# Peptides against a protein of PDB entry 2QAS, part 36

Target 1, 120 residues: chain A of PDB entry 2QAS
Amino acid sequence: PPEDLMQYEAMAQDALRGVVKAALKKAAAPGGLPEPHHLYITFKTKAAGVSGPQDLLSKYPDEMTIVLQHQYWDLAPGETFFSVTLKFGGQPKRLSVPYAALTRFYDPSVQFALQFSAPE

## One batch from the design tools (peptide; aimed at target 1 T65 Q71)

Design b2_p26_2_s4 (made by RFdiffusion4, then SolubleMPNN; from b2_p26_2, 13 letters changed)
Fold by OpenDDE base, seed 5:
Structure b2_p26_2_s4 (fold): chain B 120 residues (1-120), chain A 26 residues (1-26)
Amino acid sequence: as target 1 above (120 residues)
Amino acid sequence: APSLTLESVEAAHAAVQEAVARHGIR
């Protein structure tokens, strides 16, 4: 196969990560996501820049999926990463996830899905 | 008659989050 010196696939993936960022910014706006939209976000827990409680991340050593629907707080979508507070076992936990760590994005309300390669 | 509390609702949501975190979406 011919060599792609432009690296279009990488460019395309980076562009599609922008969809996730934009969706999270909508979710963070007053009123949250328009019903019935909600988000499932999967990421590699050991990827560079991922941070959160040690006990939580150690429970999911490969990847984990978070759901942004009814129970999330202080969603802060930055330019390179987002942070959010979620409840696990009734306790609020703060996660910070770079967009580069994402492996999957899904909105089941409209069956919209994205898949990404993430660093190991 | 069945009754729900905010605590029970939060527990249900947390259980869903934990299940999703562990198993993903299939």
Scores: peptide ipSAE 0.258, ipTM 0.732, DockQ to the pose 0.076
OpenDDE base, seeds 1, 2, 3, 4: peptide ipSAE 0.184, 0.233, 0.224, 0.026; ipTM 0.702, 0.722, 0.724, 0.561; seed 3 fails the geometry check

Design b2_p26_3 (made by RFdiffusion4)
Pose (drawn by RFdiffusion4):
Structure b2_p26_3 (pose): chain A 120 residues (1-120), chain P 26 residues (1-26)
Amino acid sequence: as target 1 above (120 residues)
Amino acid sequence: FPDQDEIADAAHAMAMEAADEFGIKP
């Protein structure tokens, strides 16, 4: 014991997904992130709401990490998901990722990191 | 600069290691 009927830990997890959304809004600002800040986003490929090229999603069965630093265009962080154009083998592709699909967040510049979808 | 697929394995390992060492967990 005790069983947590309030699920405080789960609420804290969702509250923290919001940091990723807020960080993506700064990155979507004209001019991008304030250097040397850049972002690593890890997400569940099969989590509902994610869309991408069928070929690309098949290459990454469960987890996929993307880096937002030198090569990303048209970052569009909605309130419930974000979409961004990245390059894979020199080929530009478009992704949509719900904040609910996120499992990790890391900015190597200040070593700030978050882990989600992990009730432990 | 490298494309996403060229750095994918290293970027993924880094993200996992960083989540273990510095990740905030509720």

Design b2_p26_3_s1 (made by RFdiffusion4, then SolubleMPNN; from b2_p26_3, 13 letters changed)
Fold by OpenDDE base, seed 4:
Structure b2_p26_3_s1 (fold): chain B 120 residues (1-120), chain A 26 residues (1-26)
Amino acid sequence: as target 1 above (120 residues)
Amino acid sequence: APTQDEVAAAAHAASVEAARRYGVRA
């Protein structure tokens, strides 16, 4: 097949990652997400730019899913990554996740799902 | 309210299944 010099797949992936960013910005706005919307966000824990507690990342060496519904704090959706505080083992932990590290996005309330190709 | 530890496994499984059924992939 002909060589794709436009990199359409990457552009489409980035566009879809924009949906996640937009959703997180809605979640971070005053009042949070409108009920019953909540987010399952899956990402590669070893991807470049992923930052979090060593014990947590060691527990999930491949990928992990975080739930933004009941207990999350200080959600900060940036331009290239988002950060959020979540409770693990009863303790608040700060995670920083580049959008490029995402593998799945899911809103169970409306069954909206996205898949992404993430680098190792 | 449930912590991440309580919901992580189920949420991960749900996300995988959702991607299979409903996922949009570029």
Scores: peptide ipSAE 0.409, ipTM 0.883, DockQ to the pose 0.713
OpenDDE base, seeds 1, 2, 3, 5: peptide ipSAE 0.401, 0.409, 0.396, 0.404; ipTM 0.879, 0.882, 0.880, 0.881

Design b2_p26_3_s2 (made by RFdiffusion4, then SolubleMPNN; from b2_p26_3, 12 letters changed)
Fold by OpenDDE base, seed 2:
Structure b2_p26_3_s2 (fold): chain B 120 residues (1-120), chain A 26 residues (1-26)
Amino acid sequence: as target 1 above (120 residues)
Amino acid sequence: SPDQEEVAEAAHAESVEAAERYGIRA
């Protein structure tokens, strides 16, 4: 088959990551997401740029899913990564996740799902 | 409202299944 010199697949992946970024920006806006929308975000914990508490990341050596619905604070969706505070064991923990580290995005309320090829 | 430990595992499983059924993948 012909060689794709345009790298369309990579461009499409980046475009889809843009959907996640846009959704997070909506979530971070005053009032948050319109009910009943909420987000399940899955990412590779060892991907470059991922940061958070050592104990938490050690517990999930491959990937983990975070839920943005009722218990999240200070969501900050940047251009290349987002950060958010979530409670684990009653303690607030700050996570920073590059969009490039994402493997899955899901909004159960409308069954909208995205899957990404994240670096190993 | 529940902490992440109470919801994340189920959410992870649901996300995996949903991605396989409905996921848009490039």
Scores: peptide ipSAE 0.444, ipTM 0.896, DockQ to the pose 0.698
OpenDDE base, seeds 1, 3, 4, 5: peptide ipSAE 0.427, 0.428, 0.435, 0.421; ipTM 0.891, 0.893, 0.893, 0.890

Design b2_p26_3_s3 (made by RFdiffusion4, then SolubleMPNN; from b2_p26_3, 13 letters changed)
Fold by OpenDDE base, seed 2:
Structure b2_p26_3_s3 (fold): chain B 120 residues (1-120), chain A 26 residues (1-26)
Amino acid sequence: as target 1 above (120 residues)
Amino acid sequence: APTQDEIAEQAHQESREAAERYGIRA
């Protein structure tokens, strides 16, 4: 097949990451997500820009999934990354995840799923 | 309400299966 000089795949990936950003902004808005919508977000824990408790990230050396449904606080969806507070072992932990680190996004309420290619 | 410890592992598996079955990938 002909060589793609437009980098369409990369552009499409970025557009899909925009869906995640938009969904998170809806979640962060007053009232949160409309029920029964909730989000499963998977990301590479060693990707550049990912930050959080060392013990938590060490426990998941490759990927981890976070659930935004019942217990999440201070969700802050920025333009290049989002941050959120989640409870692990009864303790609140702050995570910061660049959209570029995402590998999967899923809303089980409507079975909407996205897959991404993230750098190692 | 459930904490991440209680639901994240299951969500990870469910998300993986859903991606394989319904996932949109560029």
Scores: peptide ipSAE 0.477, ipTM 0.907, DockQ to the pose 0.707
OpenDDE base, seeds 1, 3, 4, 5: peptide ipSAE 0.462, 0.461, 0.473, 0.462; ipTM 0.903, 0.904, 0.906, 0.903

Design b2_p26_3_s4 (made by RFdiffusion4, then SolubleMPNN; from b2_p26_3, 14 letters changed)
Fold by OpenDDE base, seed 1:
Structure b2_p26_3_s4 (fold): chain B 120 residues (1-120), chain A 26 residues (1-26)
Amino acid sequence: as target 1 above (120 residues)
Amino acid sequence: HPTQDEVAAEAHAESVQAAREHGVVA
């Protein structure tokens, strides 16, 4: 097939990652997400820019999913990454995840799902 | 409410299946 010099697939992926960013910005706004919306976000733990507790990331050598529903704090959706505080084993831990590291996004309330190709 | 490590495994499985059935592949 003809060579795609426009990189349409990458552009499409970036556009869809924008949906995740926008959703997180809504979640970070006063009042949070409108019920019953909540988010399942899956990302590659070894992707460049991913930051968090070593023990936690080591527990999930490939991917991990975080749930943004009831127990999340200080959600900060930036332009290239978002950070959030979540409780693991009852202890708050800060995670920073580049949007480029995402592999899945899902809102069970309306069964809206996205999947992405992320760097290995 | 459950902590992340208490619900993430189930959420992961659910999201994977949902992506297959309803997801937009980027």
Scores: peptide ipSAE 0.169, ipTM 0.784, DockQ to the pose 0.690
OpenDDE base, seeds 2, 3, 4, 5: peptide ipSAE 0.138, 0.134, 0.124, 0.138; ipTM 0.738, 0.729, 0.737, 0.739

Design b2_p26_4 (made by RFdiffusion4)
Pose (drawn by RFdiffusion4):
Structure b2_p26_4 (pose): chain A 120 residues (1-120), chain P 26 residues (1-26)
Amino acid sequence: as target 1 above (120 residues)
Amino acid sequence: SAPAIANDGVSDEQRAAFEEFYNANS
């Protein structure tokens, strides 16, 4: 015991997904992130709400990490998901990722990191 | 194992550093 009927830990998890959304808004600002900040986003490929090229999604069965630093265009962070154009083998492609699909967040510049979808 | 970094524009050193970080924090 005790069983947590308030699910404080789960609420704290969701509250923290919001940091990723806020960080993506700064990155979507004209001029991008303040250097040397850049972002690693890890997400569940099969999580509902994610869309991408069928070929690309099949290459990454469960987890996929993307880096937002030198090569990303048209970052569009909505309130419930974000979309961004990245290159894969030199070929530009478009992704949509719900904040609910996120499992990890990391900025190597200040070594700030978050882990989600992990009730432990 | 650490998940693959799927997109371009990331150096080998950055990929290796991410793998080390991931393994240390999992």

Design b2_p26_4_s1 (made by RFdiffusion4, then SolubleMPNN; from b2_p26_4, 8 letters changed)
Fold by OpenDDE base, seed 2:
Order: C-alpha cells, then structure tokens, then sequence
Structure b2_p26_4_s1 (fold): chain B 120 residues (1-120), chain A 26 residues (1-26)
C-alpha cells in the first residue's frame, strides 16, 4: 500500500488532543462545565513533562486517571500542558500534565471518548 | 483493568461504571 508521507494519522491525533485542551479551557472558565458534563483524564505518569508529588506518581507507575467534576481547583489549561489541584487522601496536591501524555479522555455524561497513543 | 481513578470526590458507583466502560472499550 502507498506510504503516507503526510502523516495524516499523527495530524489527526494532534487535532483530537486539541479537543481535550478546549474542553479543559471550558472547565476553567467562570461557572465551570455545564452540568452534567465532567471529565475523566488518563495519562502516562512517566511521560516527559508530567510532574507532581513523588509519592503520588510512585503509587501509579504506569497510568492514572483523574476526574474533574466535584473536587478540583485552580485548573490552568496551558497551550502544551494543564495543571490542576486535586485532593488525594484528603490532601490537596498539584499535578502538571502535558497533553501529549494523555492516553484517554472521557465524558460519561454524553459518552464521548477519545484514545491516544502516548510515549512510553 | 482500568487505570485507577486517583483523586477524591468520585463515588464508588461512578468508579464501577468507569471500570466497566474501560473493559468494554479496551
């Protein structure tokens, strides 16, 4: 079969990562997400650029999922990564996650799901 | 198994639903 020199699949993946970024920007806006929308975000914890408490990242050596619904603070969706404060075992902790580290995105309210290939 | 939901504030019902979703789409 012909070789795709345009790398359309990679471009499509990048565009879809843009959906996540846009969704997070909506979540960060005044008023937050419209009910009942909420976001499940799964990412590779060892991916380049991922940062957070050592104990937390050590607990999840491969992947972890965070849910942005009822308990999240100071969501800051940048152009290449987002940061957010969540509670883990009652303790607030800050995570910084590059969009490139994402492996899954899901909004159960409308059953919208995306899956991504992330660096190992 | 689905990657564990790490943060607080997520009900067991929702956790179970997500696990089921993940299994069905893995």
Amino acid sequence: as target 1 above (120 residues)
Amino acid sequence: AAPEIANDGVSEEERAAYAEFYAAHS
Scores: peptide ipSAE 0.591, ipTM 0.913, DockQ to the pose 0.784
OpenDDE base, seeds 1, 3, 4, 5: peptide ipSAE 0.580, 0.577, 0.580, 0.579; ipTM 0.911, 0.909, 0.910, 0.908

Design b2_p26_4_s2 (made by RFdiffusion4, then SolubleMPNN; from b2_p26_4, 8 letters changed)
Fold by OpenDDE base, seed 2:
Structure b2_p26_4_s2 (fold): chain B 120 residues (1-120), chain A 26 residues (1-26)
Amino acid sequence: as target 1 above (120 residues)
Amino acid sequence: AAPEIANDGVSEEERKAYAEFYLANS
């Protein structure tokens, strides 16, 4: 097959990462996500730019999933990463995740799913 | 196994459903 010098697949993946960013921006807007929409976000914990409590990241050496529905605060979706406060074992903790670290995105309310390749 | 849902506030029913979704789409 002919060589793709345009790297269309990579461009498509980047565009799809933009969907996650846009969804998070909707979630961060006044009123939050329209019910019953909620987000399952999976990412590689050792990917460059991922930051959070040492004990939390150590507990999940490969991947972890966070759910943004009932218990999340101060969601801040930036241009290259988002940060959010979640409770883990009753303790609020801040997590910062680059969009490039994502491996899965899912909204079960409409069964919308995306998968990504993420380097570590 | 599906990557564990780390944060609080997620019901066992949702956790189970997500695990099944993950396996079905892997």
Scores: peptide ipSAE 0.573, ipTM 0.906, DockQ to the pose 0.759
OpenDDE base, seeds 1, 3, 4, 5: peptide ipSAE 0.565, 0.567, 0.565, 0.562; ipTM 0.903, 0.904, 0.903, 0.901

Design b2_p26_4_s3 (made by RFdiffusion4, then SolubleMPNN; from b2_p26_4, 9 letters changed)
Fold by OpenDDE base, seed 2:
Structure b2_p26_4_s3 (fold): chain B 120 residues (1-120), chain A 26 residues (1-26)
Amino acid sequence: as target 1 above (120 residues)
Amino acid sequence: AAPEIANDGVSEEEREAYREWYLANS
């Protein structure tokens, strides 16, 4: 088969990462997400740029999922990464996750899902 | 297995639904 010199797969992946960014920006807007929408976000914890409590990241050495619905605060979706405060075992902790670290995105309310390849 | 939902505020019912969904779509 001929070589893809355009790198369409990578371009498509980047475009789809933009969907996650846009969804998070909607979530961060006044009033939050329209009910019943909520977001499941899975990412590689060892990916470059991921930051958070060491004990938490150590507990999940490969991937972890966070859910943005009932308990999240100060969601800040930037251009290359987002940060958010969540509770883990009753303790509020801040996470910073580059969009490039994502491996899955899911909104169960409408069964919308995306899958990504993320380097460590 | 599905990557664990790490944060609080998610019911066990929804956690189970996610695990089932993940398995069915992996």
Scores: peptide ipSAE 0.664, ipTM 0.940, DockQ to the pose 0.750
OpenDDE base, seeds 1, 3, 4, 5: peptide ipSAE 0.650, 0.645, 0.652, 0.642; ipTM 0.936, 0.934, 0.937, 0.934

Design b2_p26_4_s4 (made by RFdiffusion4, then SolubleMPNN; from b2_p26_4, 8 letters changed)
Fold by OpenDDE base, seed 2:
Structure b2_p26_4_s4 (fold): chain B 120 residues (1-120), chain A 26 residues (1-26)
Amino acid sequence: as target 1 above (120 residues)
Amino acid sequence: AAPEIANDGVSEEEREAYREFYLANS
């Protein structure tokens, strides 16, 4: 088959990462997400730009999933990464995750799912 | 296995549902 010199797949992946960013911006807006929407976000913990507690990242050396529903604070969705405070074992901790590190996005309320290839 | 849900505030019911979703789509 002919070569894709337009790199459509990469363009599409970038656009779909934009969906995650947009969803997080909705979540961060006053009032949060409309119920019952909530977000499952999976990312590679060793990807460039991922930042968080060393003990937490060491516990999940490959991938981890965070859920933004009932217990999250100070969600800050930037243009290239988002940060959020979550509780882990009762302790609040801050995570910073580049959108490029994401491997899965899921909203179970409407069964909307995305998958991504993420560089390590 | 599905990547673990790391943070607090997620019921076991939700966790199980996610595991099932992951397995069905992996």
Scores: peptide ipSAE 0.584, ipTM 0.910, DockQ to the pose 0.770
OpenDDE base, seeds 1, 3, 4, 5: peptide ipSAE 0.572, 0.569, 0.573, 0.569; ipTM 0.906, 0.905, 0.906, 0.904

Design b2_p26_5 (made by RFdiffusion4)
Pose (drawn by RFdiffusion4):
Structure b2_p26_5 (pose): chain A 120 residues (1-120), chain P 26 residues (1-26)
Amino acid sequence: as target 1 above (120 residues)
Amino acid sequence: SIPSAEEAAAMGEEMIAEAEATQAGA
């Protein structure tokens, strides 16, 4: 015991997904992130709401990490999901990722990191 | 949700390696 009927830990997890959304809004600002900040986003490929090229999604069965630093265009962070154009093998592709699909967040510049979807 | 410093370093190394493999040849 005690069983947590308030699910404080779960609420704290959702509250923290919001940091990712806020960080992506600063990155979507004209001019991008303030260097040397850059982002590593890890997400569940099969989590509902994610869309991408069928070929690309098949290459990454469950988890997929993307880096937002030197090569990303048209970052569009909505309130419930974000979409961004990245290059894979030199070929530009478009992704949409719900904040609910996120499992990790890391900025190597200040070594700030978050882990989600992990009730432990 | 907020990892310790040692955990954050290890997680960061894994994410960096995964990202390099994901966006290889971009």

Design b2_p26_5_s1 (made by RFdiffusion4, then SolubleMPNN; from b2_p26_5, 10 letters changed)
Fold by OpenDDE base, seed 5:
Structure b2_p26_5_s1 (fold): chain B 120 residues (1-120), chain A 26 residues (1-26)
Amino acid sequence: as target 1 above (120 residues)
Amino acid sequence: AVPSAAEAAALGAELEAKAAAFQAGA
């Protein structure tokens, strides 16, 4: 097949990552996501820029799937990454995840899903 | 990539299962 020097597939993936960013920005707005929308997000825990409690990340050395429905606070969707506070074992933990680290996104309410190839 | 409807459903089931164990009650 002909060589693609434009990297169209990568551009398309970046555009789709933009959907996740936009969705998170909607979620961060006052009132949160419109019911019944809620988000499941999977990311590579060892990807560059990912940060959080070591004890937590150590338990999930490959991927971690978090849900943003009723138990999340201070969601801050930036331009390159988002941060959010979630409770694990009843304890609030802050996670920071670059959009580039995402591998899967899903909204059960409308069964909308996205898959991405994330850097190792 | 945007999965087909069928793939999306399957993917969703996996994610919900994983998250359920990870964030019980979330």
Scores: peptide ipSAE 0.371, ipTM 0.862, DockQ to the pose 0.579
OpenDDE base, seeds 1, 2, 3, 4: peptide ipSAE 0.367, 0.369, 0.366, 0.369; ipTM 0.863, 0.862, 0.861, 0.862

Design b2_p26_5_s2 (made by RFdiffusion4, then SolubleMPNN; from b2_p26_5 with M11L E13A I16E E18A E20A T22F)
Fold by OpenDDE base, seed 5:
Structure b2_p26_5_s2 (fold): chain B 120 residues (1-120), chain A 26 residues (1-26)
Amino acid sequence: as target 1 above (120 residues)
Amino acid sequence: SIPSAEEAAALGAEMEAAAAAFQAGA
């Protein structure tokens, strides 16, 4: 096949990652997401820039799926990564995840999904 | 990439199951 020197696939991926960022910014705004919208996000836990409690990340060495519905706090969607406080086993944990680490995004309310190729 | 409607539903089901296993309130 012809060689793509424009990197169109990468451009498309970046654009789609922008959808996730935009969705998270909506979620972080006062009032949160318009019901019944809520988000499921899967990311590579060993990707560059991912940070959180060592015990938690060690428990999920490949990928982790989190849900942003009713039990999340201090969602802070930056330009390159987002951070959020979630409860695992009843304990609040702070996670920081670069958008580049995402592999899946889903909103069950409208069955909207996105898949990404994250760095290994 | 943007999965088809059918693929999206299947993918979502997997994600919902995965999250519910360990996140409080999921």
Scores: peptide ipSAE 0.456, ipTM 0.877, DockQ to the pose 0.600
OpenDDE base, seeds 1, 2, 3, 4: peptide ipSAE 0.445, 0.450, 0.443, 0.446; ipTM 0.874, 0.877, 0.872, 0.874

Design b2_p26_5_s3 (made by RFdiffusion4, then SolubleMPNN; from b2_p26_5, 10 letters changed)
Fold by OpenDDE base, seed 4:
Structure b2_p26_5_s3 (fold): chain B 120 residues (1-120), chain A 26 residues (1-26)
Amino acid sequence: as target 1 above (120 residues)
Amino acid sequence: AVPSAAEAARLGAEMEAKAAAFQAGA
């Protein structure tokens, strides 16, 4: 096939990342996500901009999957990254993840999924 | 990319299993 100099696939990927951002903004709004919607998000832990407890991130050298359903706090979806507090081992941990670091997104309630290519 | 329904189901199952262990004890 002819060479795509417009890089349409990359543009489409960026647009799809916007879906995740929008979903997180809905989740962060008063009342949270409408039941039974909830989110699973996978991201590259070593991607630029990812931050969180060193002990936690060190356990997941490649990717980490988090769930935003019943136990998440202070979700703050910014323009380039989102931050959220989750519990691991009963302890609250703050994570900051750039949307560019995402590799997978899923909402079980409607089986909606997205896959992305993140920086290696 | 937007996976097919079948791919989405498989991907979702993997994510649910992985996250369940990851946030266990929460």
Scores: peptide ipSAE 0.516, ipTM 0.893, DockQ to the pose 0.726
OpenDDE base, seeds 1, 2, 3, 5: peptide ipSAE 0.512, 0.500, 0.506, 0.499; ipTM 0.895, 0.894, 0.892, 0.891

Design b2_p26_5_s4 (made by RFdiffusion4, then SolubleMPNN; from b2_p26_5, 9 letters changed)
Fold by OpenDDE base, seed 4:
Structure b2_p26_5_s4 (fold): chain B 120 residues (1-120), chain A 26 residues (1-26)
Amino acid sequence: as target 1 above (120 residues)
Amino acid sequence: AVPSAEEAARLGAEMEAKAAAFQAGA
């Protein structure tokens, strides 16, 4: 097939990342997500910009999946990354994840899913 | 990429299983 010099696939990926950002912004709005919507997000833990407790991230050397349903606080969806507080083992942990680090997104309520190719 | 309904279901199941391991009650 012809060589794609426009890199349309990459542009499409970026557009789809916008869906995640938009969804998180809805989740961060007053009242949170409309029930029964909730989010599962998988990201590369070693991607540039990923930040969180070293002990936690060390347990997931490749990817980590987090859930935004009932146990999440202070969700802050920025333009480049989002941060959120989650409980692991009953302990609150703050995570900061660039949208570029995402590899999977899923909303079980409507079985909507997205997959992304993130930097190694 | 936007997976098919079938692939989405499989992906979702995997994600739910992984998350349940450390975010009980999420």
Scores: peptide ipSAE 0.466, ipTM 0.882, DockQ to the pose 0.592
OpenDDE base, seeds 1, 2, 3, 5: peptide ipSAE 0.438, 0.428, 0.435, 0.438; ipTM 0.877, 0.876, 0.877, 0.878

Design b2_p26_6 (made by RFdiffusion4)
Pose (drawn by RFdiffusion4):
Structure b2_p26_6 (pose): chain A 120 residues (1-120), chain P 26 residues (1-26)
Amino acid sequence: as target 1 above (120 residues)
Amino acid sequence: ALRAAAQAAGDAALAEQEAGSDAAAP
């Protein structure tokens, strides 16, 4: 015991996914992130709401990490998901990722990191 | 441990994104 009927830990998890959304809005600002800040986003590829090139998604069965630093265009952080154009093998592709699909967040510049979807 | 794991995944993902790529906008 005790069983948590309020699910405080789950609510704290969701509240923290919001930091990722807020960080992506600063990155989507004209001029991008304030250097040397850059972002690593890890997400569940099969989590509902994610779309991308069928070929690319098949290459990454469950988890996929993307880096937002030198090569990303048209970052569009909606309220419930974000979309961004990245390059894979020199070929530009478009992704849409719900904040609910996120499992990890890391900015190597200040060593700030978050882990989600992990009730432990 | 979390930071090390995130760094290693990020470095692999950065290397894949930059393979055969440049900063030119599509």

Design b2_p26_6_s1 (made by RFdiffusion4, then SolubleMPNN; from b2_p26_6, 14 letters changed)
Fold by OpenDDE base, seed 2:
Structure b2_p26_6_s1 (fold): chain B 120 residues (1-120), chain A 26 residues (1-26)
Amino acid sequence: as target 1 above (120 residues)
Amino acid sequence: SLIEELKEKGEKALAEQLAGSSTARP
């Protein structure tokens, strides 16, 4: 079979990661996401650039799913990563997640799903 | 299915985030 020297698959994945970034930017805008939209985001906890409380990340040695619906604060979607404050055990925890660390993205309200191959 | 798995993981995560919480995002 012919060799893809353009690396179209990688380009497509990057474009789809852009969807997540755009969605998070909408979520961070005044008023948040238009109801009933909300986001389930799964990422590799050991991927480069992932940061957060060690006690929290230690509970999820492989992947972690976070939900952005009503209980999230200070969502900051940057160009290469986003950060957000969520509560666990009633305590606020700050997470920083590179888009490259994402493995799944899902909006239950419209059943829109994306999945990605994330680096270790 | 993938969708069912995603729903399950999300609902579990949501429950974990809500447990012990006392405030909602403004």
Scores: peptide ipSAE 0.465, ipTM 0.809, DockQ to the pose 0.610
OpenDDE base, seeds 1, 3, 4, 5: peptide ipSAE 0.455, 0.461, 0.458, 0.453; ipTM 0.806, 0.812, 0.807, 0.798; seed 5 fails the geometry check

Design b2_p26_6_s2 (made by RFdiffusion4, then SolubleMPNN; from b2_p26_6, 12 letters changed)
Fold by OpenDDE base, seed 3:
Structure b2_p26_6_s2 (fold): chain B 120 residues (1-120), chain A 26 residues (1-26)
Amino acid sequence: as target 1 above (120 residues)
Amino acid sequence: SLIEELQRKGDEALAEQLAGSDLTRP
C-alpha cells in the first residue's frame, strides 16, 4: 500500500484527544459539567510529563483512573496537558497529565467512551 | 466488555477519591 505521508491516523487520534480537552474545558467553566455528566479519565502514570505525588503514582505503576464528578478543584485544562486537584484519603493532591498520556476517557452518564494509544 | 471495564475502574477510582472526604464541603 502507498505510504501515508499525511499521517491521517495520528491526526485522527489527536482530534479525539481534542474531545477530552474540550470536555475538560467545559468542566472547568463556571458551573462545571451539566448534570449528570461526569468524567472517568485513565492515563499512563509513567508517561512523559505526568506529575503528582510520588506515593500516589507509585500506587499505580502502570495506569491510573481519576474521576471528575463530586470533588475536584482548580481544574486547569491547558493546550497540551491539564492539571487538577483531587482528594485521596481526604487529602488534596495535585496531578498534571498530558493529553498524550491518556489511554481512556469515559462519561458514564451517556456511556460515551474513547480509547487512545499512549506512549510509555 | 470495554464499557464494563471502564465502569469498574471508574467506580473504584471514585470510591478511593471519596474515602475520607466530606461531600458536604466543596
Scores: peptide ipSAE 0.517, ipTM 0.835, DockQ to the pose 0.634
OpenDDE base, seeds 1, 2, 4, 5: peptide ipSAE 0.509, 0.516, 0.513, 0.515; ipTM 0.834, 0.834, 0.832, 0.833

